Peptides against a protein of PDB entry 5VVV. Designs and how they scored, part 40

Target 1, 276 residues: chain A of PDB entry 5VVV
Amino acid sequence: FLCGVVEGFYGRPWVMEQRKELFRRLQKWELNTYLYAPKDDYKHRMFWREMYSVEEAEQLMTLISAAREYEIEFIYAISPGLDITFSNPKEVSTLKRKLDQVSQFGCRSFALLFDDIDHNMCAADKEVFSSFAHAQVSITNEIYQYLGEPETFLFCPTEYCGTFCYPNVSQSPYLRTVGEKLLPGIEVLWTGPKVVSKEIPVESIEEVSKIIKRAPVIWDNIHANDYDQKRLFLGPYKGRSTELIPRLKGVLTNPNCEFEANYVAIHTLATWYKSN
Target 2, 276 residues: chain A of PDB entry 5VVV as posed
Amino acid sequence: FLCGVVEGFYGRPWVMEQRKELFRRLQKWELNTYLYAPKDDYKHRMFWREMYSVEEAEQLMTLISAAREYEIEFIYAISPGLDITFSNPKEVSTLKRKLDQVSQFGCRSFALLFDNIDHNMCAADKEVFSSFAHAQVSITNEIYQYLGEPETFLFCPTEYCGTFCYPNVSQSPYLRTVGEKLLPGIEVLWTGPKVVSKEIPVESIEEVSKIIKRAPVIWDNIHANDYDQKRLFLGPYKGRSTELIPRLKGVLTNPNCEFEANYVAIHTLATWYKSN

## One batch from the design tools (peptide; aimed at target 1 L82 Y160)

Design b2_p19_7_s4 (made by RFdiffusion4, then SolubleMPNN; from b2_p19_7, 9 letters changed)
Fold by OpenDDE base, seed 1:
Structure b2_p19_7_s4 (fold): chain B 276 residues (1-276), chain A 19 residues (1-19)
Amino acid sequence: as target 1 above (276 residues)
Amino acid sequence: MKKYEESKERYRKIALEDL
C-alpha cells in the first residue's frame, strides 16, 4: 500500500530542505511514499524534453538519497502530454533518455502523467492510434518495459476523476482501453468522483476498479489549495472510509502549496491509514 | 507556454466548481 504525499500542485515548488523535512515526517508517521510531480518544475511538464543540468542533477541525487535514508519511496513523475507526438519515435527516445538520466540519479520508481491536457491528438497520431487512450497506453507500456518493469510505475489518465469520464465511469471507452491494454504491473492514479472530492464513496472505487481492472492509487486533492491562494485547508483528512484501504493500492495526498500548513493534513492521513 | 496556462486555468475553474 502506497501512503504519503504527492507534490502535485501548481505554484512554487517546495525547496529541497522542505522535501527532506517531509521525508523525516513521513518516516516518523509510518508513511512510505513521495511522488515528485510539481507542475511548475519546467523540466517536469512545460520543458519535459530538457535534460537536467549538472547542478539540478546534484540536487535530485541528494534528494533521492535522502528519501532512501528515511525509507521513503521516491517516485519521479513526468508530464509530456501538453505537446508530445506519441507516434514520433524521436519523442519516445527523448522521453527514454530523460528517464535514463533520472534512473542514473538512483531513482527506481516512475510515473507518466496525462492530467490536465487536451483530448485532441495531432494529425500524425490520428493516423497511427485508434484513440487518445491507445496512444497513451502504447507509450506508457513501452516506457515501463524499457525501464525493466520497475516495482512501482504509475499512470495518471486524462479521465482521472468521475466528472471527466464520458459518458460516465463504467461506460468510458477511454478507461476501458486503459483497463484492457495498460500492462497489469502499472498502477492507475485517480482523484475520486471529482477533481476535489469532498467524499470518496466505496461504491465509486468499486466502479472505477472494475473498468480499469485494478485497484487505483488515490491522488487526493482534499487539502489542495493551488486553485485558490486565498484558502488554506487546515482541517483533518476526512470523507474517506477506512473500508477504502483494502480496495486501494494507495493514497497520496496533494496538500496545500504552503509546506508549513500541511502538518494536520499529513498527520491525519497517517492516523486514518493506521486505523484499519 | 499557452497550452500550460490554458490547462492550469481549466483546472482552477473545475476545482473551484467542486467546492
Scores: peptide ipSAE 0.734, ipTM 0.967, DockQ to the pose 0.926
OpenDDE base, seeds 2, 3, 4, 5: peptide ipSAE 0.693, 0.712, 0.729, 0.730; ipTM 0.962, 0.965, 0.967, 0.966

Design b2_p19_8 (made by RFdiffusion4)
Pose (drawn by RFdiffusion4):
Structure b2_p19_8 (pose): chain A 276 residues (1-276), chain P 19 residues (1-19)
Amino acid sequence: as target 2 above (276 residues)
Amino acid sequence: SIEEKHEKAKEEYIEAARE
């Protein structure tokens, strides 16, 4: 069961030294996972096709090392959603070559994120693929095979919270396609009824497990402050029923950008991780 | 451009988060 932090916000990402202190904290409080997905670390999203330079690679390896040294599982995320051409094979290959490079840093766990992308496709893609959801699942599955079908592997859908489902959660062509076609070994990230959920009703998640055909992984935006300059969140982890742990694969908290402000955010996530 | 796409996606996120 996956529990911990996702560094998944817009803005100045954390540095290696902050992530080491993060791993030591996750362990002192018994959490198991860290998802690396900062939106503005350019090679994660904006230049996803680009390989890490020599010194960048030294940094990632040293990072994946301290993750094992503290036994925190490290999941590496990549976001091709902005401009990838799903049908073109050179494009699919560059993704593998990039995911290969990181596999050789010590990485066993991977994620493909597709949040916040223009919903429709290029002229070339609309031929080979029936719908937008078809294209993502095809590449997510093809990639899931190539890496030797890894232990933990996440998929973040374009429709990743209740508000964002067209027309509703239950009868959505995008969501319908995912639950049926996406492989049973691949996890699905979900964010609650809204992007920043005030509460997560047990009925809403049970409802979601209907179409996804899985217990989804929560990308929790409760303490995220990347969307309002004036705002910071030092409150407890709240509005999440303890009765949820049995019904979910995990919860990864996407916290404040200021690293040291995240003490309460992670500790309260940790206490609640107990009690179920 | 890729930058414009990125900034658009960021703005849309901020708008949705503030709701």

Design b2_p19_8_s1 (made by RFdiffusion4, then SolubleMPNN; from b2_p19_8, 6 letters changed)
Fold by OpenDDE base, seed 2:
Structure b2_p19_8_s1 (fold): chain B 276 residues (1-276), chain A 19 residues (1-19)
Amino acid sequence: as target 1 above (276 residues)
Amino acid sequence: SLEEKYEKSKEEYKKAALE
């Protein structure tokens, strides 16, 4: 069971010292996972093709080593979906080289994220793939196999919550393709009924699990505030029954952008997890 | 542009997060 934090918000990423402090807190609270997915990190999303500099490499190596020291699984995410051409072998090769570099930093767990992107494929991809889901699954499976089938590999769908599913969760052709074609060893991220889900009912997890043919990892935006800079969420982790735990592969909270605001959010997630 | 795509996606997320 993956339980911890995803740094997955828009806005200024956390500094390395904040991330190290996070690892200390996660270990202390018996949480086990950190997903690196800061949307405003240029080499994660907008410039995903760009290799890390020597200085950036040293920082990431140090960060990954710190995660290992605190027994936190460091998952490196990349979000190529803004401008990748899935059918172009050069793009696939570029993605492989980028993940090879991160593997050299000592990273062993990875994620491909296709959240917050346009559903339309380019003309070249339409000639090769039957749908957007087929294109995403193809590259995800290839990367997973190329990396030697790492123990933890995550996929974030474009339809990552109930309100983004067309026509709905149980009838989505996109999620059906993901469920049928994504290799079984790849985990699927899910956010619940909405982008910000006040509640995640057990029935809603049973519904999505059926179509994706696996228990999801929750990307939980309950404490996310990147959508409204006037809000700060200081309340406890709530609206999730502990009956979800045996029906999930994990829960990763995407909390407030302000690192120091997240004590209650993360601590109460840990209490929730241990109460099962 | 790439920046325009990023900004559009960000604003669509923010809108959906408030619904």
Scores: peptide ipSAE 0.734, ipTM 0.971, DockQ to the pose 0.932
OpenDDE base, seeds 1, 3, 4, 5: peptide ipSAE 0.721, 0.709, 0.722, 0.728; ipTM 0.969, 0.967, 0.969, 0.970

Design b2_p19_8_s2 (made by RFdiffusion4, then SolubleMPNN; from b2_p19_8, 7 letters changed)
Fold by OpenDDE base, seed 2:
Structure b2_p19_8_s2 (fold): chain B 276 residues (1-276), chain A 19 residues (1-19)
Amino acid sequence: as target 1 above (276 residues)
Amino acid sequence: SLEEKYEKSKKRYFEAALE
């Protein structure tokens, strides 16, 4: 069971010292996972093709080593979906080389994210793939296999919550394709009924699990505040029954952008997790 | 542009997060 934090918000990423402090807290609270997915890391999303510099590499190596020291699984995410051409072998090879670099930093767990992108494929991809889901699954499977089928590999669908599913969760052709064609060793991220889900009912997890043919990992935006910088979410982790735990592969909270605001959010997630 | 794509995607998320 993956339980911890995803740094997955828009806005200024946390500094390395904050991330190290996070690992200390995660270990102390008996949580086990950190997903590196800051939207405003340019080499994560906008400039995903660009290799890390020597200085950036040193920082990431140090961060990954720190995660290991605190027995926190460091998952590196990349979000190529803004402008990748799925059918272009050069794009696929570029993605492979980027993840090879991160593997050299000592990273062993990875995520490929297709959140917050348009559903439209370019003309070249339409000639090769039957749908956007087919294109995403193809590259995800290829990358997963290329990396030697790492123990932890996550996929974030474009339809990552109920409100993004067309026509709905249970009837989504996109999610059906993901469920049927994504290799079984790849985990699927899910956010619940909404982008910010006040509640995540057990039935909603059963519904999505059926179509994706696996228990999801929750990317939980309950404490996310990147969409409204005037708000801080200081309340406890709530609206998730502990009955979800046996029905999930994990829970990763995407909390407030302000690192210092997240004590209650993360601590109460840990209490929730340990209460099962 | 790439920046425009990024901002559009961000806006879509922000709007949906407020629902």
Scores: peptide ipSAE 0.714, ipTM 0.970, DockQ to the pose 0.925
OpenDDE base, seeds 1, 3, 4, 5: peptide ipSAE 0.709, 0.696, 0.705, 0.706; ipTM 0.969, 0.966, 0.968, 0.968

Design b2_p19_8_s3 (made by RFdiffusion4, then SolubleMPNN; from b2_p19_8, 7 letters changed)
Fold by OpenDDE base, seed 1:
Structure b2_p19_8_s3 (fold): chain B 276 residues (1-276), chain A 19 residues (1-19)
Amino acid sequence: as target 1 above (276 residues)
Amino acid sequence: SLEEKYEKSKEKYRKAALE
């Protein structure tokens, strides 16, 4: 069971010292996972093709080493979906080289994210792939196999919540393709019925699990404030029955942008997890 | 532009997060 934090918000990323402090807290609270997915890291999303500089590499190596020291699984995410051409072998090779660099930093767990992108494929991709889901699954499976089938590999679908599913969760051709064709060792991220789910009913998890043919990992936006930085979410982790735990592969909270505001959010997630 | 694609992506998220 993956339980911890995803740094997955829009806005100023946390500094390296904050991330190291997070690892100390995660270990202390018996949580085990950190997903590196800051939207404003240019080399994560907008400029995903660009290799890390020597200085950036040293920082990431130090961060990954710190995660290992605190027994926290460090998952590196990349979001190529803004402008990748899935059918272009050069794009696939570029993605492989980027993940090879991160592997050299000592990273062993990875994620491919296709969140917050348009469903439209370019003309070249339409000639090769029958749907957007087929294109995403093809590259994800290829990368997963290329990396030697790492123990933890995550996929974020474009339809990552109930409200994004067409026509709905149980009848989505996109999610059906993901469920049927994504290799079984790859985990699927999900935010619940909404992008920000006030509640995640057990029935809603059973519904999505059926179509994706696996238990999801919750990317939980309950404490996310990047969509409205005039608000801070200081309340406890709630609206999730402990009956979800045996029906999930994990829960990763995407909390407030302000690192110092997240004590209650993360601590109460840990209490929730240990209560079952 | 790539920046415009990023901002459109962010706005799509923001609108849906407020629902």
Scores: peptide ipSAE 0.746, ipTM 0.972, DockQ to the pose 0.924
OpenDDE base, seeds 2, 3, 4, 5: peptide ipSAE 0.746, 0.733, 0.739, 0.735; ipTM 0.972, 0.970, 0.971, 0.971

Design b2_p19_8_s4 (made by RFdiffusion4, then SolubleMPNN; from b2_p19_8, 9 letters changed)
Fold by OpenDDE base, seed 2:
Structure b2_p19_8_s4 (fold): chain B 276 residues (1-276), chain A 19 residues (1-19)
Amino acid sequence: as target 1 above (276 residues)
Amino acid sequence: SLEEKYQKSLEAYRKAALE
């Protein structure tokens, strides 16, 4: 069971010292996972093709080593979906080289994220793939296999919550393709009924699990505040029955952008997890 | 442009997050 934090918000990423402090807290609270997915890290999303510099490499190596020191699984995410051409073998090769570099930093867990992108493929991709889901699954499977089928590999769908599913969760052709064609060893991220879900009912998890043919990992935006600079979420992790735990592969909270605001959010997630 | 794609995605996220 993956339980911890995803740094997955828009805005200024946390600094390395904050991330290290996070690992210390996660260990103390018996949480086990950190997903590196800061939207505004240029080499994660906007310039995903760009290799890390020597200086950036040193920082990431140090960060990954720190995660290992605190027995936190470090998952490196990349979000190529803004401008990748799925049918172009050079793009696939570029993605492989980028992940090879990160592997050299000591990273062993990875994620491909296709959240918050346009649903339309380019003309070249439409000639090769039957749907957007087929294109995403193809590259994800290939990368997963290329990396030697790591123990932890995550996929974030474009339809990552109920309100993004067309026509709905149970009838989504996109999610059906993901469920049927994504290799079984790849985990699927899910956010619940909404982008910010006040509640995640058990029935909603059963519904999505059926179509994706696996228990999801929750990307939980309950404490996310990157969408409204005037809000800060200081309340406890709530609106999730502990009955969800046996029905999930994990829960990763995407909390407030302000690192210092997240004590209650993360601590109460840990309490929730251990209460099962 | 890439920046326009990014902004469009961000705006869509913000809108959906506030629903």
Scores: peptide ipSAE 0.711, ipTM 0.966, DockQ to the pose 0.918
OpenDDE base, seeds 1, 3, 4, 5: peptide ipSAE 0.703, 0.691, 0.697, 0.694; ipTM 0.964, 0.962, 0.963, 0.963

## One batch from the design tools (peptide; aimed at target 1 F164)

Design b2_p20_1 (made by RFdiffusion4)
Pose (drawn by RFdiffusion4):
Structure b2_p20_1 (pose): chain A 276 residues (1-276), chain P 20 residues (1-20)
Amino acid sequence: as target 2 above (276 residues)
Amino acid sequence: SLHEEAKEFYKEKALEDFEE
């Protein structure tokens, strides 16, 4: 069961030294996972086709090392959603070559994120693929095979919270396609009824497990502050029923951008991780 | 750019959700 932090916000990402202290903290409090997905670390999203330079690679390896040294599982995320051409094979290949490079840093766990992308396709893609959801699942699956079908592997859908489902959660062509075609070994990230969910009703998640055909992984935006300059969140982890732990694969908290402000955010996530 | 549009869109939706 996956529990911990996703560094998944817009803005100045954390540095290696902050992530080491992060791993030591996750262990002192018995959490198991860190998802690397900062939106503005350019090679994660903006320049996803680009390989890490020599010194960048030294940094990532030293990072994946301290993750094992503290036994925190490290999941690497990549976001091709902005401009990838799903049908073109050179494009599919560059993704593998990039995911290969990181596999050789010590990385076993991977994620493909597709949040916040323009919902339609290029002229070339609309031929080979029936719908937008078809294209993503095809590449997510093909990639899931290539890496030797890894232990933990996440998929973040374009429709990733209740508000964002067209027309509703239950009868959505995008969501219908995912639950049926996406492989049973691939996990699905979900964010609650809203992007920043005030509460997560047990009925809402049971409802979601209907169409996704899985217990989804929560990308929790409760303490995220990247959207309002004046705002900071030092409150407890709240509005999440303890009765959820049985019904979910995991909860990864997407916290404040200021690293040291995240003590309460992670500790309260940790106490609640107990109690179920 | 596409990235900047996605970022602005996110910020609008997150703020609206919080204000509710």

Design b2_p20_1_s1 (made by RFdiffusion4, then SolubleMPNN; from b2_p20_1, 8 letters changed)
Fold by OpenDDE base, seed 4:
Structure b2_p20_1_s1 (fold): chain B 276 residues (1-276), chain A 20 residues (1-20)
Amino acid sequence: as target 1 above (276 residues)
Amino acid sequence: SKYEKAKEAYKKAALKDVEE
């Protein structure tokens, strides 16, 4: 069971010292996972093709080493979906090289994220892939296999919540393709019925699990505030029955952008997790 | 940009969700 934090927000990424402090807290609270997915980290999303500089590499190596020190699984995410051409072998090779670099930093767990992108493929991809889901699954499977089928590999669908599913969760051709074609060793991220789910009913997890043919990892936006800088979510982790725990592969909270605001959010997630 | 468009779409969706 993956339980911890995803740094998955828009806005200023956390600094390395904050991330190290996070790892310390996660360990203390018996959480086990950090997903590196800061949307405004240029080489994560907008410039995903760009290799890390020597200086950036040193920082990431240090960060990954720190995660290991605190027994936190460091999952490196990359979000190529804004502008990748899935059918272009050069793009695939570029992605492979980027992940090879990160592997050299000591990272062993990875994620491919296709959240917050257009559903439209370019003309070249339309000639090769039957759907956007097929394109995403193809590259994800290829990368997963290329990396030697790491123990933890995550996929974030473009339809990552109920409200983004067309026509709905249970009938989504996109999610059906993901469920059927995504290799079984790859986990699927999900935010619940909504982008920010006040509640995640058990039935909603059963529904999505059926179509994706696996228990999801919750990317939980309950404490996310990147969408509204006027809001700060200081309340406890709630609206998730502990009955979800046996039905999930994990829960990663995507909390407030303000690192200092997340004590309650993360601590109460830990309490929730340990309650089962 | 594609990034900004997607970000704004997310923000709009998320804001709607928390207002409900």
Scores: peptide ipSAE 0.766, ipTM 0.973, DockQ to the pose 0.944
OpenDDE base, seeds 1, 2, 3, 5: peptide ipSAE 0.764, 0.763, 0.759, 0.762; ipTM 0.972, 0.973, 0.972, 0.972

Design b2_p20_1_s2 (made by RFdiffusion4, then SolubleMPNN; from b2_p20_1, 7 letters changed)
Fold by OpenDDE base, seed 2:
Structure b2_p20_1_s2 (fold): chain B 276 residues (1-276), chain A 20 residues (1-20)
Amino acid sequence: as target 1 above (276 residues)
Amino acid sequence: SLYEKAKERYKEEALKAVEE
């Protein structure tokens, strides 16, 4: 069971010292996972093709080493979906090289994210793939296999919550394709009924699990505040029955952008997790 | 940019979600 934090918000990423402090807290609270997915890390999303510099590599190596020190699984995410051409082998090779570099940093867990992108494929991809989901699954499976089928590999669907599913969760051709074609060893991220879900009912998890043919990992935006600078979420992790735990592969909270505001959010997630 | 558009869409959906 993956339980911890995803740094997955828009806005200024946390600094390395904050991330190290996070790892310390996660260990103390008996959480086990950190997903590196800061939207404003240029080489994560906008410039995903660009290799890390020597200086950036040193920083990431140090960060990954720190995670290991605190027994936190470091999952490196990349979000190529804004402008990748799925059918272009050069794009696939570029993605492979990027992940190879990160592997050299000591990273063993990875995520491929397709959240917050348009559903439209370019003309070239339309000639090759039957649907957007087929394109995403194809590259995801290939990357997963290329990396030697790491123990932890996550996929974030474009339809990552109920409101983004067309026509709905249970009838989504996109999610059906993901469920049917995504290799079983790849975990699927899910955010619940909404982008920010006040509640995640057990039934909603059963519904999505059925179509994706696996228990999801929750990317939980309950404490996310990157969408409104006037809001700060200081309340506890709530609206998730502990009955969800046996039905999930994990929970990763995407909390407030302000690192110091997340004590209650993360601590109460830990309490929730340990209450099962 | 594609990034900006996606970010804005996310924000709009998130705001709707928390206001319900």
Scores: peptide ipSAE 0.727, ipTM 0.969, DockQ to the pose 0.901
OpenDDE base, seeds 1, 3, 4, 5: peptide ipSAE 0.717, 0.705, 0.718, 0.711; ipTM 0.968, 0.966, 0.968, 0.967

Design b2_p20_1_s3 (made by RFdiffusion4, then SolubleMPNN; from b2_p20_1, 11 letters changed)
Fold by OpenDDE base, seed 1:
Structure b2_p20_1_s3 (fold): chain B 276 residues (1-276), chain A 20 residues (1-20)
Amino acid sequence: as target 1 above (276 residues)
Amino acid sequence: SLYEKAKKEYEEIARKAVAE
């Protein structure tokens, strides 16, 4: 069971010292996972093709080493979906080289994110792939196999919540393709019925699990505030029955942008997890 | 509709991406 934090918000990313402090807190609270997915890290999303500089590499190596020291699984995410051509072997090779670099930093766990992108494929991809889901699954499977089938590999679908599913969760051709064609060792991220789910009913998890043919990892936006920086979500982790735990592969909270505001959010997630 | 709600949420997310 993956339980911890995803740094997945828009806005200023946390600094390395904050991330190291997070690892200390995660270990103390018996949480085990950190997903590196800051939207405004240029080399994560907008410039995903660009290799890390020597200075950036040193920082990431130090961060990954710190995660290991605190027994926190460091998952490196990349979001190539803004402008990748899935059918272009050069694009696939570029993605492989980027993840090879991160592997050299000591990273062993990875995620491919296709959230917050247009559903339209380019003309070249339409000639090769039957659908957007087929294109995403193809590259994800290829990367997963290329990396030697890591123990932890995550996929974030473009339809990552109930409201984004067409026509709905149980009948989505996109999610059906993901469920049928995505290799079984790859985990699927999900935010619940909505992007920000006030509640995640057990029945909603059973529904999505059926179509994706696996238990999801919850990307939980309950404490996310990147959409309204005038608000801080300081309340406890709530609206999730502990009956979800045996039906999930994990829960990663995407909390407030303000690092120091997240004590209650993360601590109460830990209490929730241990209460089962 | 479910589609209209999804579109609205997507637009809100897209606005976040530009504002940040």
Scores: peptide ipSAE 0.028, ipTM 0.655, DockQ to the pose 0.083
OpenDDE base, seeds 2, 3, 4, 5: peptide ipSAE 0.028, 0.020, 0.027, 0.025; ipTM 0.668, 0.617, 0.668, 0.652; seed 3 fails the geometry check

Design b2_p20_1_s4 (made by RFdiffusion4, then SolubleMPNN; from b2_p20_1, 9 letters changed)
Fold by OpenDDE base, seed 2:
Structure b2_p20_1_s4 (fold): chain B 276 residues (1-276), chain A 20 residues (1-20)
Amino acid sequence: as target 1 above (276 residues)
Amino acid sequence: SLYEKSKERYKKIAREAVEE
């Protein structure tokens, strides 16, 4: 069971010292996972093709080593979906080289994220793939296999919550394709009924689990505030029954952008997790 | 940019989701 934090917000990423402090807290609270997915890291999303510099590499190596020291699984995410051409072998090779570099930093867990992108494929991809889901699954499977089928590999669908599913969760052709074609060793991220879900009912998890043919990992935006700078979410982790735990592969909270505001959010997630 | 457009779309949807 993956339980911890995803740094997955828009806005200024946490500094390395904050991330190390996070690892200390996660260990102390018996959480086990950190997903590196800061959207404003240029080489994560906007410039996903760009290799890390020597200086950036040293920082990431140090960060990954720190995670290991605190027995926190470091998952490196990349979000190529804004402008990748799935059918272009050069794009696939570029993605492989980027993840190879990160592997050399000591990273062993990875994620491909297709959140917050247009549902349309370019003309070249339409000639090769039957749908957007087929294109995403194809590259995800290929990358997963290329990396030697790492123990932890996550996929974030474009339809990552109920309101993004067309026509709905249970009937989504996109999620059906993901469920049927995504290799079984790849985990699927899910955010619940909405982009920010006040509640995640058990029935909603059963519904999505059926179509994706696996228990999801929750990317939980309950404490996310990147969409409203006037709000801080300081309340406890709530609206998630502990009955979800046996039905999930994990929960990763995407909390407030302000690192210091997240004590209650993360601590109460830990309490929730231990309550099962 | 595509990044800014997607970001603003997300923010709008997220704000609406919290108000429901």
Scores: peptide ipSAE 0.735, ipTM 0.970, DockQ to the pose 0.948
OpenDDE base, seeds 1, 3, 4, 5: peptide ipSAE 0.731, 0.718, 0.730, 0.724; ipTM 0.970, 0.968, 0.970, 0.969

Design b2_p20_2 (made by RFdiffusion4)
Pose (drawn by RFdiffusion4):
Structure b2_p20_2 (pose): chain A 276 residues (1-276), chain P 20 residues (1-20)
Amino acid sequence: as target 2 above (276 residues)
Amino acid sequence: SLHEEAKEFYQEQALKDFEE
């Protein structure tokens, strides 16, 4: 069961030294996972086709090392959603070559994120693929095979919270396609009824497990502050029923950008991780 | 750019959700 932090916000990402202290903290409080997905580390999203330079690689390996040294599972995320051409094979290949490079840093766990992308496709893609959801699942599956079908592997859908489902959660062509075609070994990230959920009703998640055909992984935006300059969140982890742990594969908290402000955010996530 | 648009959209939607 996956529990911990996702560094998944817009803005100045954390540095290696902050992530080491993060791992030591996750262990002192018995959490198991860290998802690397900062939106403005350019090679994660903006320049996803680009390989890490020599010194960048030294940094990632030293990072994946301290993750094992503290036994925190390290999941690497990549976001091709902005401009990838799903049908073109050279494009599919560059993604593998990039995911290969990181696999050789010590990485066993991977994620493909597709949040916040223009919903329609290029002229070339609309031929080979029936719908937008078809294209993502095809590449997510093909990639899931190539890496030797890894232990933990996440998929973040374009429709990743209740508000964002067209027309509703239950009868959505995008969501319908995912639950049926996406492989049973691939996890699905979900964010609650809204992007920043005030509460997560047990009925809403049970409802979601309907169409996704899985217990989804929560990408929790409760303490995220990247959207309002004046705002900071030092409150407890709240509005999440303890009765949820049995019904979910995990909860990864997407916290404040200021690293040291995240003490209460992670500790309260940790106490609640106990109690179920 | 596409990235800037996606960021702006996210920030608008997050703020709206929080205010409610």

